# Peptides against a protein of PDB entry 1IK9: the designs that were tried, part 241

Target 1, 211 residues: chain A of PDB entry 1IK9
Amino acid sequence: MERKISRIHLVSEPSITHFLQVSWEKTLESGFVITLTDGHSAWTGTVSESEISQEADDMAMEKGKYVGELRKALLSGAGPADVYTFNFSKESCYFFFEKNLKDVSFRLGSFNLEKVENPAEVIRELICYCLDTIAENQAKNEHLQKENERLLRDWNDVQGRFEKCVSAKEALETDLYKRFILVLNEKKTKIRSLHNKLLNAAQEREKDIKQ
Target 2, 207 residues: chain A of PDB entry 1IK9 as posed
Amino acid sequence: MERKISRIHLVSEPSITHFLQVSWEKTLESGFVITLTDGHSAWTGTVSESEISQEADDMAMEKGKYVGELRKALLSADVYTFNFSKESAYFFFEKNLKDVSFRLGSFNLEKVENPAEVIRELIAYALDTIAENQAKNEHLQKENERLLRDWNDVQGRFEKAVSAKEALETDLYKRFILVLNEKKTKIRSLHNKLLNAAQEREKDIKQ
Target 3, 195 residues: chain B of PDB entry 1IK9 as posed
Amino acid sequence: MERKISRIHLVSEPSITHFLQVSWEKTLESGFVITLTDGHSAWTGTVSESEISQEADDMAMEKGKYVGELRKALLSVYTFNFSKESAYFFFEKNLKDVSFRLGSFNLEKVENPAEVIRELIAYALDTIAENQAKNEHLQKENERLLRDWNDVQGRFEKAVSAKEALETDLYKRFILVLNEKKTKIRSLHNKLLNA

## One batch from the design tools (peptide; made by RFdiffusion4, then SolubleMPNN)

Design b2_p28_8_s1
Fold by OpenDDE base, seed 5:
Structure b2_p28_8_s1 (fold): chain B 211 residues (1-211), chain C 211 residues (1-211), chain A 28 residues (1-28)
Amino acid sequence: as target 1 above (211 residues)
Amino acid sequence: as target 1 above (211 residues)
Amino acid sequence: SEFEKEEKEEEKEFEEKEKAAQEELDKE
């Protein structure tokens, strides 16, 4: 079961924050349980898949689009408060909400809620769920933080190895050229020495021809 | 101001979860505000730095050690429930807690709380704080996740550059040696040619002397 | 001698090839 708690303001009681809990299985389209509380009283209702389908048909809206609007209205939390208006009567236990557009306000949905006999139990369970969610998110954040620290160390290690590889490539090239020049100069010196011996032999032969 | 909410069980009402909120400035040692709720009623008390100092002295405990024990008792949340026992009287509004060790239980602290006139306001504010904390932790989680994905991309990029640098270093060494061998072989061929010319010149001179 | 000219030309051509090879390596 999935759950979301939102903070809402009711048109009937704009001075006090209300909390809207929605619980569902896999998708809102299969129906959901809605709970409203002001921190003293609580009201709960069940909305079936058939009721959602009927509301979509009555609105002349495609079911998937309608469920998409329900998801935005009921699960968004404090999105910009200006898009959805929530109404609740404590006397009738009737909850309805409107979508406000520039030129049109229209009713998006309505639910009959029932007053919970033990609102403290619902409130305690809601606070427990919030505390459990905080603990889970903290554990996930600590895990991601440790993983980021690992990845940063691994990045610095490879970066340092890469810089050493670049420097070692340049040093290798320079060393190989220095060694090459040394051996080449030895060969050039031998060639020059052999040429000088050939020149001397030719000069001696020219002296021997001149007797 | 720092705040922590814990889930506790009272010896007087072990079947219902209570919530212990502690609020302080920078450190618990400077004093704190404690709020207890069962989701219907709420009780609040202020504990001063002087009261904490007096309790530490009465316990014959060093203040820093005592504040360390208060932090474990009041802020740990549901640590193993077996270490700290919480007691509250709704009639006297007296809250006290004990530390349980293998061979000794001792009172760690006690507070006079006052019943809140509007518990719904305290409960709403507590739920608001939980929802705000969830939103902050979710935003931090999403940020850490994006940073993790960035660091992983950057690691893969540098790793790929490092592997290319290693391969390029090996290729450079092989190419430089091939070029070097070619030039050395040319110089060795010239040296051999010059030696053959010297040998021929010496043989011709020896023929001319025999002549 | 003609031989010293040919060797100086080959040495110069070698130095030019060495310099050209170094300039190609300095461009990569």
Scores: peptide ipSAE 0.014, ipTM 0.796, DockQ to the pose 0.032; fails the geometry check
Fold by OpenDDE base, seed 4:
Structure b2_p28_8_s1 (fold): chain B 211 residues (1-211), chain C 211 residues (1-211), chain A 28 residues (1-28)
Amino acid sequence: as target 1 above (211 residues)
Amino acid sequence: as target 1 above (211 residues)
Amino acid sequence: SEFEKEEKEEEKEFEEKEKAAQEELDKE
């Protein structure tokens, strides 16, 4: 089961932060449980897949698009864009929300809620879920931090080896060329010396033939 | 201001999770505000640095050690080790907690709390803090995840460059040696050829003299 | 011949220099 708790403001009680909990299995499309609380009272309703489909049909909206709007309204929390307005009557237990567009507001959905007899249990469970989520997220953060530190060490080690390899390649090329030139020059000198000896021997032979 | 919310179980109400909020400035030693809630009622007390010092003195415990015990008891949450037992009387508003050692339990501290007139405000604020902490931790997680993905890419890039550098170094050495041997062998062959010509010239001269 | 000795000595000295250069490279 997935769930999301969001802060919302009710049009009727704009000074009091309310909490909207939505819980669902796999997809919001398959239905969800909605819980509203002000920290003293709580109200819960179950919305079926059939009700979601009926609301989409009544709106003449494609179901996937409608579910996409529900997901934005109910799960995104009160983002600073007043795109969604929430209304609740404690008397009728009727919850409804509107999408506010520039020139048009329309009702996006409505749910009948029931007042919870023991709101303290719902509130305690909601706080427990928040604390569990904090602990899980902290453990993930500590893991990711340690992994970042590992990856950074590994990067520095490979970078240092790479720089040494580049320098060693350049040094090797330079050294091999220097050694090659030295030995080649020795062999060239020996070839020149042997050619001179051959020229001298040929000149002496030509002198010996000329008596 | 720092704060920590923990789940605790009261000896008097073991079936009902209570929430202990502790808020402090810089260090728990400088004093703290303690808030207890069951999701319906809330109780708050302020503990001064003087009270902490007095409790440490009354216990004949060094203040830093005592504050260390307070930090474990009040901030660590109910870790699975039943090392700390919490007691609260709703009638007297007296909160006290004990440290349980193998053969000895002792009272670690006690605080007078006052019942909050509007517990819903305290509960809403507590939930708001939890939701804010979740959002902050999620943002940190997303940042660390992106950073991990960056570091992993950067590591793979350097690793691939390093492997290419190693292979290129080995190839360079092998190619330079092969070329060097070829040129050297040409020079050695030329030297041998010139020596053979010199030897033949010397032998012909020795024949011409015997003639 | 003395020349074949000198050529063999130069060839040995060259092989020793080549081997020494390779042994230095194999030690890094």
Scores: peptide ipSAE 0.014, ipTM 0.796, DockQ to the pose 0.029; fails the geometry check
Fold by OpenDDE base, seed 3:
Structure b2_p28_8_s1 (fold): chain B 211 residues (1-211), chain C 211 residues (1-211), chain A 28 residues (1-28)
Amino acid sequence: as target 1 above (211 residues)
Amino acid sequence: as target 1 above (211 residues)
Amino acid sequence: SEFEKEEKEEEKEFEEKEKAAQEELDKE
């Protein structure tokens, strides 16, 4: 089961932060449980898959698009744009929400909620969920931080080995060429010496034939 | 200002999770504000640096050690060991906590709390803090995850360059030696050929003199 | 390296053969 808690402002009580908890199984389209609280009272309702389909049909909206708007309204919290307006009557337990566009507002959905008899239990469970989520996210952060530190060490180690390999390649090339040039020059000097000896021997033989 | 919220169990109400909020400036030793809630009622008290010092003295405990025990009791939550027992009277607003060791329990500290007139506001603020903490930790997690993915790419890139450098070094060494051997063998062959021509010229001259 | 050893050995053999050939040419 997935859960999201969001802060909302009610049109009737704009000075009092309310909390909207939505819980669902895998997809919001299959239905959800909604809980509203002001930190003293709580109200809960269940929205079925059939109600979601009916609200989409009544709005003449494609179901996938409607569920997408529900997800933005109910799960995103008040994003910085007051695109969604929430209304709740404590007397009727009627909850409805509107999407505000530039030139049009429209009712996106409406739910009948029931007042929770033991709001303290719902509030305690909500706080427990928040604390558990904090602890889980902290553990993930600590794990990711340790992994980042490991990857950074591993990167530095490979980088240092790479730089040494580059330098060693350049040094090897330079050393091998220097050694080769020395040996090659020695062989060239020997070849020149032997050629001069052959030329001298040939000139002496030509003198001996001429007596 | 730092804040920690923990779940606690009160000896008087072990079936009802309570929440202990502690807030302080930089160090717990300088004093703190404590808030207790059951999700319906809230109680708050301020503990001064002087009260912390007095409680340490009354216990004949070194202040740094005492503050260390306060930190474990009040900020760690119920760790898996019931080492700390919390007591609260709603009638007297007297809060005290004990450390349970194998053969001894001792009172670690005690505070007079005041019942909050508007518990819903304290609960709403507490939930707001939890939601803000969740959002901040999620943003940190997403940042660390992206950084991990970056570091992993950078590591793979350097590793691949390193492996290519190693292979290129080995290939260079092998190729240079092969080329050098070929050129040297050609020079050696030329030296041998010139030596044989010199020997033949000497032998022909020796025949002409005997002739 | 083994190559530097083989080169030095062959170089010595060549210097010895060169010296022997030069001593034959200086004798006439």
Scores: peptide ipSAE 0.015, ipTM 0.794, DockQ to the pose 0.227; fails the geometry check
Fold by OpenDDE base, seed 1:
Structure b2_p28_8_s1 (fold): chain B 211 residues (1-211), chain C 211 residues (1-211), chain A 28 residues (1-28)
Amino acid sequence: as target 1 above (211 residues)
Amino acid sequence: as target 1 above (211 residues)
Amino acid sequence: SEFEKEEKEEEKEFEEKEKAAQEELDKE
């Protein structure tokens, strides 16, 4: 089961932060359990897949699009733009919410809730879930941090090896050329010397023929 | 101000998870605010630096070591080993905790709390802090994940460049040696040819002198 | 001399082969 807790502001109680827990199996489309609390009282309702389908049909909206709006409203709260307004009557236990656009406001959904007899248990469980989520996220954070530090070391090591390889390639090329030029010049000098000896020998022979 | 919320079990109410919030400035040594809740009622107490020093003195323990034990007890709860036991009287509002070792149990600390008149506000604020902490930790995790993915790409890129540099170095060395050997062999052949021409010229001259 | 021409041609052919080698290495 997946769970999301969000803070919301109720139009009826704008001074009191409420918490909206939504719990579902795999997708919100299959239905969900909604729990509302003010830290003293709690209210719970179950929304079925059939109710979600009916609300989508009543809105003349495609179900997947409607569920997408439910997800934005119920799992994120109002958001930074007050796009969603939440209403709850403690007397009727009727919860409804509206989407506010620039020029149009419309009811997005409505749910009947029931007052929980033992709200303290619901609140304790909610806090437990928050603490568990914090611990899990901290463990993931510590793991990712250690992996980040490892990857950075591994990157620095290979970068330093790469720079050494580049420098070693340039040094090798330069050394090989220098050594080659030295040997080549020695061979050229030897060839020139041998040619001069041949020329001299030919000139001496030509002198010896001319007596 | 730093804050930590922990779940604890009270010896007096072992069936009910309690939440212990500790809030402090920089270090627990400077004093802290402790808040206990069962999700219905809340109790708060302020522990001063002087009380912490007095408890350390009463225990004949060095203050830093004592604060280290307070940190383990109050910021971690009982832990997996039930090393710390928590006691609270709703009647006296007296909170105390014990450290349980293999052969010795001792009182580690004691605090007078006061019952909060509006526990719902304390509970709401506690839940808000949990939700804020979840959001902050999620944002850190998403950042670290993206950074790890970047570092992994950067590592793969430099590793691939390094492998290419190694291969290019080996290829360069091999190619340069092949080219050098060709030119050097041509020069060696020319030297040998010129030496043979000189030897022949000398032999002909020696024949011409003997004739 | 013909030899100095041959030596210069061999040197030039070497420099051209050397340059062509470097240009191939600079293209990879």
Scores: peptide ipSAE 0.016, ipTM 0.796, DockQ to the pose 0.051; fails the geometry check

Design b2_p28_8_s2
Fold by OpenDDE base, seed 3:
Structure b2_p28_8_s2 (fold): chain B 211 residues (1-211), chain C 211 residues (1-211), chain A 28 residues (1-28)
Amino acid sequence: as target 1 above (211 residues)
Amino acid sequence: as target 1 above (211 residues)
Amino acid sequence: MKEEEEEKELDKEFQEKEAEAQRELDAE
């Protein structure tokens, strides 16, 4: 079961924050349980898949689009744009909400709720759910933080090895070239010495031919 | 202002989850506001720094250790070890809690609470705080997740560069040695050739003298 | 890119040093 709690303002009681809880199985389309509370009283209603389909048909709206509007209205709360207006009568237990688009307002849905006999139990369960959600999110946060610290250490270790590898490559190249030049110069010196000996031998032979 | 909400069980009402809210400024030692609720009624009391000091003195406990015990009792809830027992009388509005250690139980603290006239407002504010805390923790978790994904990319990039640097170093060494051996072999061949020419020239000169 | 450019520069420096070494030996 999935659950979302949102703050809403009722047109009839704009100074009193209400809480709208929606509970559903996998998808909101399969139906949901709606719970409204002011922190003293609670009201609950069940909306079936058939009722959602009928409301979509009555509105001449495609079901997926209608469910998308239900999700925005009931799960997001009134976002900063006052796009959704919530109405509730405690006398009739009738809940309805409207979508406000510039010059056009239309009723998006309506539900008959029932007054809960023991609102304190519903409120306690709602608070328990909030506390459990806080604990789960805190544990996830601590896990992500530890993983972040691990990844940062691992990055620093690889970066330090990479910098050492770059420096070692440059040092290797420089050393190999220096050693090679030394050996080449020794061989060049030997070649020069042998050439000079050949030239001297040729000059001596030319002198011996000339007596 | 810091705040913590915990679930507690009262000895008088073990079947009904109560919520204990503690609010304080920077440190619990400076005093705190305690709020108890069952989701229908609420009770609040203010505990001053002087009362905390007096309770520590009356218990013959060092203040820092006493505040440490208050923190465990009031901010952690009854952890899995039932180390703290909570008692509350709705008639007298007297709240007290005991620490249970094997064969020793002692009263850790006691507070006079006052019944809140509008418990619904306190409950609404408590739920609002829970919802705000959930939203803040969710935003922090999303941020940490994105940072972890960034760090993982950065690690993979450096790791890939490091592996290339290692391979390039090994390739460089192998290539330089091969090239150096080729050049050295050419010079060695030239030296051998010049030595043979010198030997031949010497043999020819020795023939011309005998001649 | 930078490492491949550095390898090309190294190959060029090696070839230049090899060619210089060869020119000095052929002049001899």
Scores: peptide ipSAE 0.015, ipTM 0.797, DockQ to the pose 0.049; fails the geometry check
Fold by OpenDDE base, seed 4:
Structure b2_p28_8_s2 (fold): chain B 211 residues (1-211), chain C 211 residues (1-211), chain A 28 residues (1-28)
Amino acid sequence: as target 1 above (211 residues)
Amino acid sequence: as target 1 above (211 residues)
Amino acid sequence: MKEEEEEKELDKEFQEKEAEAQRELDAE
């Protein structure tokens, strides 16, 4: 089961932060449980897949689009405060919310809630879920931090090896060319010496033929 | 101000999870505010630096060690359930906790709390703090995840460049040696040819002298 | 036979001088 808790402000009680818990299986489309609390009282309701489908049909909205709007309203938390308006009557237990567009506001959904007999249990469970989520997120943060530190070490190691490889390549090229030039120059000198010996031998032979 | 919320179990109400909030400035040693709630009622007390010092003295414990034990008891959350035992009387508003060692249990500290008139406000604020902490930790997780992905890309880039550099170094050495051998062999062949010409010229001269 | 021996001697002389040039480079 997935769960999201969001703070909301009710039009009737704008000075008192309320908490909207939504719990669902995989997708909101399959239905969800909604819980509202002010830290003293709690109200809950179950919204079925059929009710979601009916509400989408009544709005003449495609179900996927409607569920997308539901998700934004109910799960985003305090989105930009003015996009969704929440209303709740403690007397009728009627919860409804509106989407405010620039030129038009419309009711997006409505739910009948029931007052919870033991709100303290719901509140305690909600706080427990928050504390569990904090602990999970902290453990994930510590894991990601350790992984970042590992990746940075591994990057620095490869970077240092790469720089050494570049320098070693340049040094190798320079060294091999220097060695080649030395040996080549020696062979060129030997060739020149042998040519001079051949020229001298030919000149001596031409002198011996001329007596 | 720093804050920690922990779930605790009271000896008097083991079936009802309580929440212990501790709020302090920099260190618990400077004093702290303690708040206990069961999701219906709340109790708060302020513990001063002088009270902490007096409690340490009464225990004949070094203050830093005592504050270290306080921190473990009050901030660790549900440590191993059996190390610290929490007691609270709703009648006297007396809160005390014990450290359980293998052979000895001792009272670590005691605080007089006051019942909060509007517990719903304290509970709402506590839930708000939990939701804020969740949001902060989620943002940190997303940041660390993006950083991990960046570091992994950067590592793969350098690793690929390093492998190319290694291969290019080996190829360079092999190519330079091959080219060197070709030029060297050409010069060796020229030297051999010139030596043979010199030997032939010397043999012809020796024939001309014998003729 | 003689050409192969002269080729081996030239290869030896070449290896010796390559080693000498290497020693000169290692001594700088």
Scores: peptide ipSAE 0.017, ipTM 0.799, DockQ to the pose 0.032; fails the geometry check
Fold by OpenDDE base, seed 5:
Structure b2_p28_8_s2 (fold): chain B 211 residues (1-211), chain C 211 residues (1-211), chain A 28 residues (1-28)
Amino acid sequence: as target 1 above (211 residues)
Amino acid sequence: as target 1 above (211 residues)
Amino acid sequence: MKEEEEEKELDKEFQEKEAEAQRELDAE
C-alpha cells in the first residue's frame, strides 16, 4: 500500500491546518482511502475505481488525465497554495475540492467521509507512519552519504594515479630520448674514428706512391 | 531550537503508543521542553538546567554523564525497548523514567508536566514538524543521489582516461624502441661499410708493398 | 583530439630530433 500525507487548509476553517492522508494500491486509479484530521477529529472514506470513473465521465475528462489531476490535488502536499481549494462539512461529512485556474474554477472531486469513532488511534498511526518515514529517509541519507564518501575517495585515488601516469609517460619519453642520444653519439664517434683512419690510410698510400 | 520526537510505551498504558517530544537549545544540558501525547491529550513541561543539575547531584552522577544518559533515554527513539521504562500518571501529571540494567533498575529522571488545554494544536504542530522533516530529508536524499550520480560519472571518466594513459605509455615505449632500432641499424650498416673500406685499403697497400 | 594532437606533436618532435641528429652526421 502506498500512502501520502499532506497539509491542507479548508475554506471553512482557514486558520486550522488539516492533514489529508491518501492510501492506495499501486495506482490511485484503482481507488484510494482518504483520511482527514484536524488533530482532534478524523474522517475516513473509501473511493472506488468505479467512483473515479464516474467522476471522470461527469467531468467529460479522460480517466487517465482525471487521475493525473487527482494525484496533483490530493498527493502534491503544499503545491502552489492557490491551485486547489478544499472544502469539508463536519455536519454532512462531505469533502470536495476545486481546481482554480485564472479564468475558471471547477469542482475536481467530491467524497463522502465518515467520522472516525477513535480519532486518537488514527492520529497515532499517522504519527507512527511519519516517524517510520523519517527513520527510513535518514537511513537512506546515511547510506548515500557513505557511498558518496567512497566514490569521492575512489575518484581521488584514480585521479592521482592518472596524474602519475601522465608524468611517468613524459619522464619515460625524456629518458628514452636521452639514452638514444647517448648511443647515437657513441656510434657517431665510432664513424668519425673510422673516417679518420680511412683518411690517414689514404694519405700514407699517397706518400708511399710519391720515392 | 533542536527537536526530537520518539514513540514510547508507558507502563500504565502499554497498548497505546505515546509520543515524546523533546525540544532544546544547542545542548540538552541547558534544559529542555518535554511534550507527551497519546494522539488525544497532550502534556508539556519545562526542565531547567538547575533541575538537571539537581537530579545529577541526587544521583551522585557527574552532570555531563547524566546528560548523556538523559539523551539516550529521551532522544534515542526506539532504542532497544527494554533499557528505558517510562511512567506517566494522567492524574498527577508526573512523568518518570527508569534505566533497566541486568542487575539493577534505577530512576533516571522525573518531571512534572501540565495538561495542554488545546491538545489538537500541539498534535497539529507535531505532525507539521514531521512533514517538514520528511520534506527536508527527501530534498537531502535527492541532492545526495544527484551528487552520487555525478561522482560515479566523474570516476568512470577518469578511470577511462587512466586506462588510455597506461596503454599510451606502453605504445610510446614500443614505438620509441622501434624507431631507435631503425636508426641504430643504419649506423651499424655505415660502420660495417667503413670497416670493409679500411680492410680493402689495407689489402691494396699490402699488394703494393709486395709488388 | 588531445591524445591525437599529443601523438602528432610527439611524432613531429621525434622527426625533428632525427633530422637534427642526421644533419649533425652529414655535416661530419
Scores: peptide ipSAE 0.014, ipTM 0.797, DockQ to the pose 0.046
Fold by OpenDDE base, seed 1:
Structure b2_p28_8_s2 (fold): chain B 211 residues (1-211), chain C 211 residues (1-211), chain A 28 residues (1-28)
Amino acid sequence: as target 1 above (211 residues)
Amino acid sequence: as target 1 above (211 residues)
Amino acid sequence: MKEEEEEKELDKEFQEKEAEAQRELDAE
């Protein structure tokens, strides 16, 4: 089961933060359980897949698009722009919400809720879920932090090896050239010496022919 | 202000999860506000730095060590080994806790709490804090995830450059050797040719002298 | 003979230093 808790403001009680828990199996489209609480009372309702389909049809909206709007409304609260308005009657236990756009407001959905007999149990379970989620997220965060530190070390290690490889390549090239120049110069000197000896021998022979 | 919420079990009500919120400024040693709730009622007390010092003295414990035990008890709940036992009387509003070790149990501390007149407000604020903490931790997790993905890309980039550098070094060396061998072989051939010419010239001169 | 041996020794010293440089790179 997946769940999301969001804070919402009711039009009837804008000064009192309410919490909206939505719980579902795999997808919100398959239906969900909605729980509303003010930290004292709680109200719960179940919305079936058939009700979601009916609401989409009544709105003349494609089901996937409608579920997408439900997800934005119910899993994120009003949003940063107060795009969704929530209404609840404690007397009728009727919960409904509207989407407010620049030039158009429309009812997005409505649910009949039932007052929970033991709200403290629902509230405790809700807090437990929040604490569990915090613990899980902290553990994940610590893991990601350690992995980040590892990756940074590994990056520095490869970077250092790369810099050494670049330097070693330049050093190797320089050394090879130096050695080659030495050997080449020796061979050039030997060629020059042999050439001079040949010239001298030829000159001596030319002198010996001239007696 | 820092705060921590933990779940605790009271000896008097072991079937009902309680939540213990501790709030402090900078360090727990400077004093703290403790809030206990069962999701219906709430109780709050303030513990001063002087009370913490007095409790440490009464226990004949070094203050830093005592605060370390308070931190373990109050910020982590009972712990995985049920090391800390919590007691609360709703009648007297007296909260006390014990540390249970293998051969010794001792009272670690006690606080007088006051029943909150509007527990729903405390509970709502507690839930809000949990939701805020979840959101912050999620944002941090998303950031760390993106950073890890970046570091992994950067590592792969440097690794690929390193491998190219290694291969380029080997290729350079091989190319330099081939070029050097070509030039050296030309010079060796020239030396051999000149040496043979000198030997021939010497042999001819020796023939001319014998003639 | 001597010059060819000296060149073979130079080639050998060169190969040994190359192998040493490669071992240093492989050991890092």
Scores: peptide ipSAE 0.014, ipTM 0.798, DockQ to the pose 0.021; fails the geometry check

